# Designs tried in a protein design run: peptides against a protein of PDB entry 5ONS. Part 19

Target 1, 181 residues: chain A of PDB entry 5ONS
Amino acid sequence: MFKKFDEKENVSNCIQLKTSVIKGIKNQLIEQFPGIEPWLNQIMPKKDPVKIVRCHEHIEILTVNGELLFFRQREGPFYPTLRLLHKYPFILPHQQVDKGAIKFVLSGANIMCPGLTSPGAKLYPAAVDTIVAIMAEGKQHALCVGVMKMSAEDIEKVNKGIGIENIHYLNDGLWHMKTYK

## One batch from the design tools (peptide; aimed at target 1 Q140)

Design b2_p15_6_s3 (made by RFdiffusion4, then SolubleMPNN; from b2_p15_6, 6 letters changed)
Fold by OpenDDE base, seed 5:
Structure b2_p15_6_s3 (fold): chain B 181 residues (1-181), chain A 15 residues (1-15)
Amino acid sequence: as target 1 above (181 residues)
Amino acid sequence: SEIEEIVAAVEAAQE
């Protein structure tokens, strides 16, 4: 989603959200990520305005005090940014890729099944379309936010093709935005 | 920053 993304070229505008819209978004976030509920007031304090950075390709980034928190495309599901995920790693279920897959993930490549089934990888139960944090063997911080394109069961069984779609990864265009005020 | 160092460490490990 952000492989060729550049803040200067791909941001259109930024709007401050109304209270009712914020409430709706918070409810959606809790629905998508139930574990975030106790932390949501910390992540999105009531006293702080919530903004949407509108980008090309129908990408929207939810921000508070300049921090990039979540993003979505075409009013689809919200994804946490890696920067938020690093602070709250429990927001997403995890999958772990082997060392060999790291360079590909960091290039924006989708995660192939062998990178999830080989020694050093850890594959946890997850259904198709589940948004997951991609962890690296031997590392504590997520490399990527992805979406399961196959169930964990099918990844193990078939072990061929795209297991997880790479949505947002370290050093992509979103990562390099850092903040937006 | 700490996060940038983590990124660098990951990049170094994959090389």
Scores: peptide ipSAE 0.094, ipTM 0.721, DockQ to the pose 0.051
OpenDDE base, seeds 1, 2, 3, 4: peptide ipSAE 0.080, 0.059, 0.061, 0.074; ipTM 0.713, 0.701, 0.700, 0.719

Design b2_p15_6_s4 (made by RFdiffusion4, then SolubleMPNN; from b2_p15_6, 6 letters changed)
Fold by OpenDDE base, seed 5:
Structure b2_p15_6_s4 (fold): chain B 181 residues (1-181), chain A 15 residues (1-15)
Amino acid sequence: as target 1 above (181 residues)
Amino acid sequence: SEIEKIVEEVEKAQE
């Protein structure tokens, strides 16, 4: 989603959301990520305005005090940014890729099944379309936010093809955006 | 930053 993303070229505008819209978004976030509810007031303090940075390709980034929190495309599901995920790693269920898969993940490549089934990987139960944090063997911070394209069960059984779609990864265009005020 | 350092470490540790 952000492989060729550049803040200067791909951001269209930024709007401040009204209270009713913010409440709706917060409810959506809780529905998607129930575990976030106790921290939502910390992540999105009531006193702070919530903004949406509108980008090309119908990408919207939810921000508070310039911090990039969540993003979505074409009014689809919200994804946490890696920067938020690093602060609140429990927001997403995890999957772990082996060391060999790291360079591919960081190039924006989708995660292939063998990278999730090798001895250095850890594959946890997850259904298709689950948004997951991609961890790396021996590392504590997520490398990528992805979406399960196969269930964990099928990844193990088939062990071929795209297991997880790479949505947002370290050093992509969104990562380099860092903040936006 | 600390996070940027981690990113660098991940990149260096690639096989």
Scores: peptide ipSAE 0.230, ipTM 0.819, DockQ to the pose 0.051
OpenDDE base, seeds 1, 2, 3, 4: peptide ipSAE 0.099, 0.171, 0.173, 0.128; ipTM 0.716, 0.779, 0.788, 0.737

Design b2_p15_7 (made by RFdiffusion4)
Pose (drawn by RFdiffusion4):
Structure b2_p15_7 (pose): chain A 181 residues (1-181), chain P 15 residues (1-15)
Amino acid sequence: as target 1 above (181 residues)
Amino acid sequence: SLEEAIEKYYEEYYE
């Protein structure tokens, strides 16, 4: 989603949200990520203004104190930014690719099933369309936010094709936009 | 706490 994304060519503007809208977004975040509920007062303090950074192709980025928290396209599901996920790694279930796939996902490639079924990889049950945190064999921190395109069971069995769609990865355009200011 | 929740997550993760 952000492979060729930068602030100049992709950010149209930034709108501060009213209280009515903030509550609605928080509710959607709760529905989508149940375990995030106890942490929202910390992530989105009552005191701080909440802004949406509007981007080309109907991408929205939710910001608080200039920190990028979540993003979505159209009115689709919210995804945590990798920076928010690094602070709260438990927001998403995890999938671990083998170390050989690191170089490919850092270049924006989708995750193929061999990257999840090979030694050094760990594949956990997940239904299709689940938003997952991609972990790397031997790495402590997540390196990609993905969406299951095939269920985990199908990935073990079919073992060919895109297993996980690469949505956001370390040092993509979104990662380079450290703050909005 | 947040530190405890992070620690618990990584304990479960490295299991």

Design b2_p15_7_s1 (made by RFdiffusion4, then SolubleMPNN; from b2_p15_7, 5 letters changed)
Fold by OpenDDE base, seed 3:
Structure b2_p15_7_s1 (fold): chain B 181 residues (1-181), chain A 15 residues (1-15)
Amino acid sequence: as target 1 above (181 residues)
Amino acid sequence: SLEEEIKKYYEELNK
């Protein structure tokens, strides 16, 4: 989603949200990520305005005090940014790729099944379309946010093709934004 | 800081 993304070229405008809209978004976030509920007041304090940075290709980035928190495309599901995920690693279920897959993930490539079933990888139960944090073998921080294109069960059985779609990865265009006020 | 930690992490990933 952000492989060729550049803040100067791809950001259109920024709008401040009404309180009622913010409440609706918070409810959506809790529905998507139930574990985030106790932390939402910390992540999105009531006293702080919430903004949406509108980008090309119908991408919207939710921000508070310049911090990039979540993003979505075409009003689809919300994804946490890696920056938020690093602060709150439990927001997403995890999957771990082997060492060999790392360089490809960091180039924006989708994660192939063998990179999730090989020694060094760890594949946890997850349904298709689940948003997941991609972890690297032997490392503590997520390097990618992805979406399961196959269930974990099918990845193990079929073990070929795209297992997880790469949505947002470390050092992509979204990462380089850092903040936006 | 976390930012500094992640910077080092990225460097490690690319070694």
Scores: peptide ipSAE 0.606, ipTM 0.942, DockQ to the pose 0.061
OpenDDE base, seeds 1, 2, 4, 5: peptide ipSAE 0.432, 0.473, 0.519, 0.494; ipTM 0.904, 0.914, 0.924, 0.918

Design b2_p15_7_s2 (made by RFdiffusion4, then SolubleMPNN; from b2_p15_7, 4 letters changed)
Fold by OpenDDE base, seed 2:
Structure b2_p15_7_s2 (fold): chain B 181 residues (1-181), chain A 15 residues (1-15)
Amino acid sequence: as target 1 above (181 residues)
Amino acid sequence: SLEEAIQKYYEELNK
């Protein structure tokens, strides 16, 4: 989603949300990420305005105090930014790729099944379409936010093809935005 | 605390 993304070229505008809209978004976030509920008030304090950065290709980034928290495309599901996920790693279920897969993930490549089933990888139960944090052997912080294109069960069984779609990865265009006021 | 929450998460994850 952000492989060729550039803040200067791909951001259209920024809008401040009404309180009613914010409440709706918070409820949606809790529904998508139940583990975030106890932390949502410190992530999105009531006193702070919430903004949406509108980007090309129907991408929207949810921000508070300039921090990029979540993003979505075409009003689909929200994804946490890696920066938020690094602070709150429990927001997403995890999958771990082996060392060999790291360089490919960081190039924006989708995660192939062997990278999730090989020694050094860890594959946890997850249904298709689940948004997951991609961890790596020997790394503390998530390298990527992805979407399961196969269930964990099918990844193990079939063990070929795309297991997880790479949505947002370390050092992509979104990562380089850092903040937006 | 956040630290505790993170720790608990990884404890469950690594069982």
Scores: peptide ipSAE 0.610, ipTM 0.944, DockQ to the pose 0.690
OpenDDE base, seeds 1, 3, 4, 5: peptide ipSAE 0.509, 0.404, 0.501, 0.496; ipTM 0.923, 0.895, 0.921, 0.919

Design b2_p15_7_s3 (made by RFdiffusion4, then SolubleMPNN; from b2_p15_7, 6 letters changed)
Fold by OpenDDE base, seed 3:
Structure b2_p15_7_s3 (fold): chain B 181 residues (1-181), chain A 15 residues (1-15)
Amino acid sequence: as target 1 above (181 residues)
Amino acid sequence: SLEEAIEAFYKKLNE
């Protein structure tokens, strides 16, 4: 989603949200990520304005005090940014790729099934379409936010093809954006 | 605390 993303070229405008809209978004976030509820007040303090940065290709980035928190495309599900996920790693269920897959993930490649079933990888139960944090063998912080294209069960059984779609990865365009005020 | 929450999460993940 952000492989060729550039803040100066791909950001259209920024809008400040009304209180009622913010409440709706918070409810959506709790629904998607139940574990975030106890922490939502410190992530999105009531006293701080919430903004949406509108980008090309129908991408929207949710920000508070310039911090990039979540993003979505075409009003689909919200994804946490890697920067937020690094602070709150429990927001998403995890999957772990082997060492050999790291370089490909960091190039924006989708995660193939063998990279999730090989020695050094760890595959946890997850349904298709689940948003997941991609961890790497020997690394503490998530390298990527992805979407399960197959269930964990099917990944193990079939062990061929795309297991997880790469949505946002370390050092992509969104990562380099850092903040927006 | 946040640190405790993170620790609990990884503890459960590694069970």
Scores: peptide ipSAE 0.629, ipTM 0.946, DockQ to the pose 0.682
OpenDDE base, seeds 1, 2, 4, 5: peptide ipSAE 0.558, 0.026, 0.626, 0.620; ipTM 0.931, 0.540, 0.946, 0.945

Design b2_p15_7_s4 (made by RFdiffusion4, then SolubleMPNN; from b2_p15_7, 5 letters changed)
Fold by OpenDDE base, seed 2:
Structure b2_p15_7_s4 (fold): chain B 181 residues (1-181), chain A 15 residues (1-15)
Amino acid sequence: as target 1 above (181 residues)
Amino acid sequence: SLEEAIEEYYKKLNE
């Protein structure tokens, strides 16, 4: 989603949300990420305005105090930014790729099944379409936010093809935005 | 605390 993304070229505008809209978004976030509920008030304090950065390709980034928190495309599901996920790693279920897969993940490549089933990888139960944090052997912080294209069960069984779609990865265009006021 | 929550999460994840 952000492989060729550039803040200067791909951001259209920024809008401040009404309180009613914010409440709706918070409820949606809790529904998508139940583990975030106890932390949502400190992530999105009531006193702070919430903004949406509108980008090309129907991408929207949810921000508070300039921090990029979540993003979505075409009003689909929200994804946490890696920066938020690094602070709150429990927001997403995890999958771990082996060392050999790291360089490919960081190039924006989709995660192939063997990278999730090989020694050094850890595959946790997850249904298709689940948004997951891609961890790596020997790394503390998530490298990527992805979407399960196969269930964990099918990844193990079939063990070929794309297991997880790479949505947002370390050092992509979104990562380089850092903040937006 | 956040630190405790993170620790608890990883504890469960690595069981």
Scores: peptide ipSAE 0.442, ipTM 0.906, DockQ to the pose 0.693
OpenDDE base, seeds 1, 3, 4, 5: peptide ipSAE 0.416, 0.427, 0.424, 0.428; ipTM 0.898, 0.901, 0.900, 0.903

Design b2_p15_8 (made by RFdiffusion4)
Pose (drawn by RFdiffusion4):
Structure b2_p15_8 (pose): chain A 181 residues (1-181), chain P 15 residues (1-15)
Amino acid sequence: as target 1 above (181 residues)
Amino acid sequence: SEIDEINEEVEEKQK
């Protein structure tokens, strides 16, 4: 989603949200990520203004104190930014690719099933369309936010095709936009 | 570390 993204060519503007809208978004975040509920007062303090950074192709980025928290396209599901995920790794279920796939996902490639079924990889049960944190064999921190395109069971069996869609990866355009200011 | 523990907890929950 952000492979060729930068602030100059992709950010149209930034709107500050009213209380009515903030509550609605928080509710959606709760529905989508149940375990995030106890942490929202910390992530989105009552005191701080909440802004949406509007981007081309109907991408929205939710910001608090200039920190990028979540993003979505159209009115689709929210995804955590990798920076938020690094602070709260439990927000998403995990999938671990083998170390050989790291170079490909850092270049924006989708995750193929061999990257999940090979030694060094760990594949956990997941239904299709689940938003997952991509972990790397031998790495402590997540490197990609993905969406299951095939269920985990199908990935084990079919073992060919895109297993996980690469949505956001380390040092993509979104990662480079450290803060909005 | 705290992050390793959290990662382990997420893996266990998935199993």

Design b2_p15_8_s1 (made by RFdiffusion4, then SolubleMPNN; from b2_p15_8, 7 letters changed)
Fold by OpenDDE base, seed 2:
Structure b2_p15_8_s1 (fold): chain B 181 residues (1-181), chain A 15 residues (1-15)
Amino acid sequence: as target 1 above (181 residues)
Amino acid sequence: SEIERINEEIFAAQE
């Protein structure tokens, strides 16, 4: 989603949201990520304005105090930014890729099944379309936010093709955006 | 910086 993204070229505008809209978004976030509920007042304090940064390709980024929190495309599901996920790693279920897959993930490539089934990888139960955090062995910070294109069960059985779609990865255009006020 | 540390952490995992 952000492989060719550049803040200077791809951001259109920024709008401040009304209270009622913010409440709706918070409810959506809790529905998508139930584990975030106890932390949501910390992540999005009531006293702080919430903004949407509107970008090309129908991308919207939810921000508070300039911090990029979540994003979506075409009013689809919200994804946490890696920066938020690093602070709250439990927001998403995890999958672990093998060492050899890391460089490809960091290039924006989708994650192929063998990178999730080989030694060094760890594949956890997850349904198709689940938004997941992509981890590396022994490392604390996710390198990618992805979407299961196959269930974990099917990844193990079929073991070929795209297992997880790469949505947002370390050092992509969104990562380099850092903040927006 | 923390950003640099995170990058180093992940890139080191490739070695």
Scores: peptide ipSAE 0.415, ipTM 0.905, DockQ to the pose 0.057
OpenDDE base, seeds 1, 3, 4, 5: peptide ipSAE 0.267, 0.407, 0.260, 0.411; ipTM 0.855, 0.870, 0.830, 0.871

Design b2_p15_8_s2 (made by RFdiffusion4, then SolubleMPNN; from b2_p15_8, 8 letters changed)
Fold by OpenDDE base, seed 5:
Structure b2_p15_8_s2 (fold): chain B 181 residues (1-181), chain A 15 residues (1-15)
Amino acid sequence: as target 1 above (181 residues)
Amino acid sequence: SAIEEINQKIFEEQE
């Protein structure tokens, strides 16, 4: 989603959200990520304005005090940014790729099944379309936010093709935005 | 930040 993304070229505008809209978004986030509820007042303090950075291709980034928290496309599901995920790693279920897959993930490539089934990888139960954090063998912090294109069960059985779609990865265009006020 | 530095090292190791 952000492989060729540039802040100067791909951001259209930024809007401040009304209180009612913020409440709705918070409810959506809790629905998607139930474990975030106790932390939401810390992540999105009531006294702080919430903004949406509107980008090309119908991408929206949710921000508080300039921090990039979540993003979505065409009003689809919210994805946490890697920066938020690093602070709150429990927001997403995890999958772990082997060492050899790291360089490909960091180039924006989708995660192929063998990288999830090989020694050094860890594949956890997950249904298709689940948003997941991509961990890597021997690394502490998530390298990527992805979406299961196959169930964990099917990844093990088929073990060929795209297992997880790469949505947002370390050092992509979104990562390099850092902040936006 | 410390996290950014660590992540940068991870990236550089793959270049």
Scores: peptide ipSAE 0.073, ipTM 0.596, DockQ to the pose 0.046
OpenDDE base, seeds 1, 2, 3, 4: peptide ipSAE 0.039, 0.036, 0.035, 0.033; ipTM 0.632, 0.612, 0.617, 0.626

Design b2_p15_8_s3 (made by RFdiffusion4, then SolubleMPNN; from b2_p15_8, 7 letters changed)
Fold by OpenDDE base, seed 4:
Structure b2_p15_8_s3 (fold): chain B 181 residues (1-181), chain A 15 residues (1-15)
Amino acid sequence: as target 1 above (181 residues)
Amino acid sequence: SEIEEIIRRIEEAQE
């Protein structure tokens, strides 16, 4: 989603959200990520305005005090930014790739099934379309936010093709967009 | 930053 993304070229505008819209978004975030509920007031304090940065390709980034928190495309589900996920790693269920897959993930490549079933990888139960944090063997911080294109069960059985779609990864265009006010 | 250092270490390990 952000492989060729550049803040100067791909940001269109920024809008401040109304209170009612913010409440709706918070409810949606809790629905998507139940574990975030106790932390949401810390992440999005009531006293602070919430903004959406509108980008090309129907991408929207949710920000508070200039911090990039979540993003979505075409009014689909929200994804946490890696910067937020590093602070709150429990927001997403995890999948772990082997060491050999790391360089490909960091190039923006989708995660192939063998990288999730090989020694060094850890595959946890997850349904198709689940948003997941991609962890690396021997590392503590997520490399990537992805979406399950196959269930964990099918990844193990078929073990061919794209298991997880790479949505947002370290050092992509969104990562380099550190703040926006 | 700490995160930038972690990224560098990951990248270096894959080169």
Scores: peptide ipSAE 0.142, ipTM 0.734, DockQ to the pose 0.047
OpenDDE base, seeds 1, 2, 3, 5: peptide ipSAE 0.057, 0.039, 0.081, 0.059; ipTM 0.693, 0.668, 0.705, 0.702

Design b2_p15_8_s4 (made by RFdiffusion4, then SolubleMPNN; from b2_p15_8, 5 letters changed)
Fold by OpenDDE base, seed 2:
Structure b2_p15_8_s4 (fold): chain B 181 residues (1-181), chain A 15 residues (1-15)
Amino acid sequence: as target 1 above (181 residues)
Amino acid sequence: SEIEEINKAIEEKQE
């Protein structure tokens, strides 16, 4: 999603959200990520304005105090930014790729099944379309936010093709935005 | 090791 993304070229505008809209978004976030509920007041304090950075390709980034928290495309599901995920790693279920897959993930490549089934990888139960944090062998912080294109069960059985779609990865265009006020 | 090198690179990129 952000492989060719550049803040200077791809950001259109930024709007401040009304209280009612913020409440709706918070409810959506809790629905998508139930584990975030106890932390949501810390992540999005009531006293702080919430903004949406509107970008090309129908991308929207939710921000508080300049911190990039979540993003979505075409009013689809929200994804946490890697920066937020690093602070709250429990927001997403995890999958772990082997060491050989790391460089490909960091190039924006989709995660192929062998990278999830080989020694050094760890594949956990997950349904298709689940948003997941992509961990790497021997690493503490997520490298990527992805979406299961196959269930974990099918990844193990078929073990061929795209297992997880790469949505947002370390050092992509979104990562390099850092903050936006 | 390769893992250590990658971890270092990731950590550096996170700064």
Scores: peptide ipSAE 0.227, ipTM 0.823, DockQ to the pose 0.044
OpenDDE base, seeds 1, 3, 4, 5: peptide ipSAE 0.117, 0.217, 0.045, 0.130; ipTM 0.758, 0.820, 0.715, 0.780; seed 4 fails the geometry check

## One batch from the design tools (peptide; aimed at target 1 L106 A136 H141)

Design b2_p16_1 (made by RFdiffusion4)
Pose (drawn by RFdiffusion4):
Structure b2_p16_1 (pose): chain A 181 residues (1-181), chain P 16 residues (1-16)
Amino acid sequence: as target 1 above (181 residues)
Amino acid sequence: AEELDEEVEKEYADYL
């Protein structure tokens, strides 16, 4: 979603949200990520203004104190930014690719099933369309936010095709936009 | 948060 994204060519503007809208978004975040509820007062303090950074192709980035928290396209599901996920790794279920796939996902490639079924990889049960944190064999931190395109069971069996869609990866355009200011 | 970001970038530097 952000492979060729930068602030100049992709950010149209930034709107500050009213209280009515903030509560609605928080509710959606709760529905989508149940375990995030106890942490929202910390992530989105009552005191701080909440802004949406509007981007081309109807991408929205939710910001608090200039920190990028979540993003979505159209009115689709919210995804955590990798920066927020690094602070709260439990927000998402995990999938671990083998170390050989690291180079390819850092270049924006989708995750193929061999990257999840090979030794060094760890594949956990997941239904299709689940938003997952991509972990790497031998690495402590997540490197990609993905969406299951095949269920985990199908990935084990079919073992060919895109297993996980690469949505956001380390040092993509979104990662380079450290803060909005 | 910035220190964590730098640590994460350093961790994956070999693949960039």

Design b2_p16_1_s1 (made by RFdiffusion4, then SolubleMPNN; from b2_p16_1, 7 letters changed)
Fold by OpenDDE base, seed 1:
Structure b2_p16_1_s1 (fold): chain B 181 residues (1-181), chain A 16 residues (1-16)
Amino acid sequence: as target 1 above (181 residues)
Amino acid sequence: SDKLLEEVEEEYKEYL
């Protein structure tokens, strides 16, 4: 989503959301990520304005006090930014790629099944379309936010092709935004 | 300065 993304070239505008819209978004976030509910007040304090940074290709980034929290495309599901995910690692279920897959993930490549079934990888039960945090062998922090394109079961059985779609990864265009006010 | 950010980038420095 952000492989060719550049803040200067791909951001269109920024709008401040009304209270009613914010409430709707918070409810949606809790539905998507039930574990976030106890933390949502500190992630999105009531006293702080919530803004949407609108980008090309129908990308929207939810921000509070300049911090990039969540993003979505074409009004699909919200994804946490890696920066938020690093603070709250439990927001997403995890999958772990082997060490050899790291360089490919960080080039923006989708995650192939062998990188999830090989020694050093850890594959956890997950259905198709589940948004997941991609961890790496020997690393503590997520390097990527992805979407299951096959179920964990099918990844193990088929063990070839794209297992997880790479949505957002370290050092992509979103990562380099850091903040936006 | 963001300590967590620095830790993540240091952790993956060989790939960034």
Scores: peptide ipSAE 0.734, ipTM 0.952, DockQ to the pose 0.692
OpenDDE base, seeds 2, 3, 4, 5: peptide ipSAE 0.730, 0.729, 0.729, 0.728; ipTM 0.952, 0.952, 0.952, 0.952

Design b2_p16_1_s2 (made by RFdiffusion4, then SolubleMPNN; from b2_p16_1, 8 letters changed)
Fold by OpenDDE base, seed 1:
Structure b2_p16_1_s2 (fold): chain B 181 residues (1-181), chain A 16 residues (1-16)
Amino acid sequence: as target 1 above (181 residues)
Amino acid sequence: MDKLLEEVLEEYKEYL
């Protein structure tokens, strides 16, 4: 999603959200990520305005005090930014790729099944379309936010093709935005 | 940079 993304070239505008819209978004976030509820007031304090940075390709980034928190495309599900996920790693279920897959993930490549079934990888139960945090063998922090394109069961069984779609990865265009006010 | 950001970048520095 952000492989060729540049803040100066791909941001269209920024709008401040009304209270009612913010409430709706918070409810949606809790529905998507139930574990976030106790932390949501810390992540999105009531006193702070919430903004949407509108980008090309129908990408929207939710921000508070300039911090990039969540993003979505074409009004689909919200994804946490890696920066937020690093602070709250429990927001997403995890999958772990082997060491050999790291370089490909960080080039923006989708995650192939063998990188999830090999020694060093850890594949956890997950349905297709589940948003997941991609961890790596020997690393503590997520390097990617992805979407299951196959169920964990099918990844193990078929073990061929794209297992997880790479949505946002460390050092991509979104990562380099850092903040936006 | 904050501590967390530094840790993440250090972990993956060989790939960045």
Scores: peptide ipSAE 0.708, ipTM 0.945, DockQ to the pose 0.673
OpenDDE base, seeds 2, 3, 4, 5: peptide ipSAE 0.704, 0.705, 0.705, 0.706; ipTM 0.944, 0.945, 0.944, 0.944

Design b2_p16_1_s3 (made by RFdiffusion4, then SolubleMPNN; from b2_p16_1 with A1M E2D D5L D14E)
Fold by OpenDDE base, seed 2:
Structure b2_p16_1_s3 (fold): chain B 181 residues (1-181), chain A 16 residues (1-16)
Amino acid sequence: as target 1 above (181 residues)
Amino acid sequence: MDELLEEVEKEYAEYL
């Protein structure tokens, strides 16, 4: 989503959200990520305005005090930014790729099944379309936010093709967009 | 400067 993204070229505008819209978004976030509920007042304090940064290709980034928190495309589900995920790693279920997959993930490549089934990888139960944090062998922090294109069961059984779609990864255009006020 | 960002980038430095 952000492989060729540049803030100067791909940001269109920024809008401040009304209270009612913020409430709706908070409810949606809790629905998508139930574990975030106790932390939502810390992440999105009531006193602070919430903004949407509108980008090309129908990308929207949810921000508070300039911090990039969540993003979505074409009004689909929200994804946490890696920056937020690093602070709250429990927001998403995890999958772990082996060491050899790291360089490919960080080039924006989708995660292939062998990178999730090989020694050093860890594959946890997850259904198709689940938004997941991609961890790496020997690393503490997520390197990617992805979407399951196959169930964990099918990844293990078939072990061929795209297991997880790469949505947002370290050093992509969103990562380099540190803040927006 | 963000300490957490620095930690993450240091962790993956060989790939960035």
Scores: peptide ipSAE 0.729, ipTM 0.949, DockQ to the pose 0.692
OpenDDE base, seeds 1, 3, 4, 5: peptide ipSAE 0.733, 0.729, 0.728, 0.726; ipTM 0.951, 0.950, 0.949, 0.948; seed 1 fails the geometry check

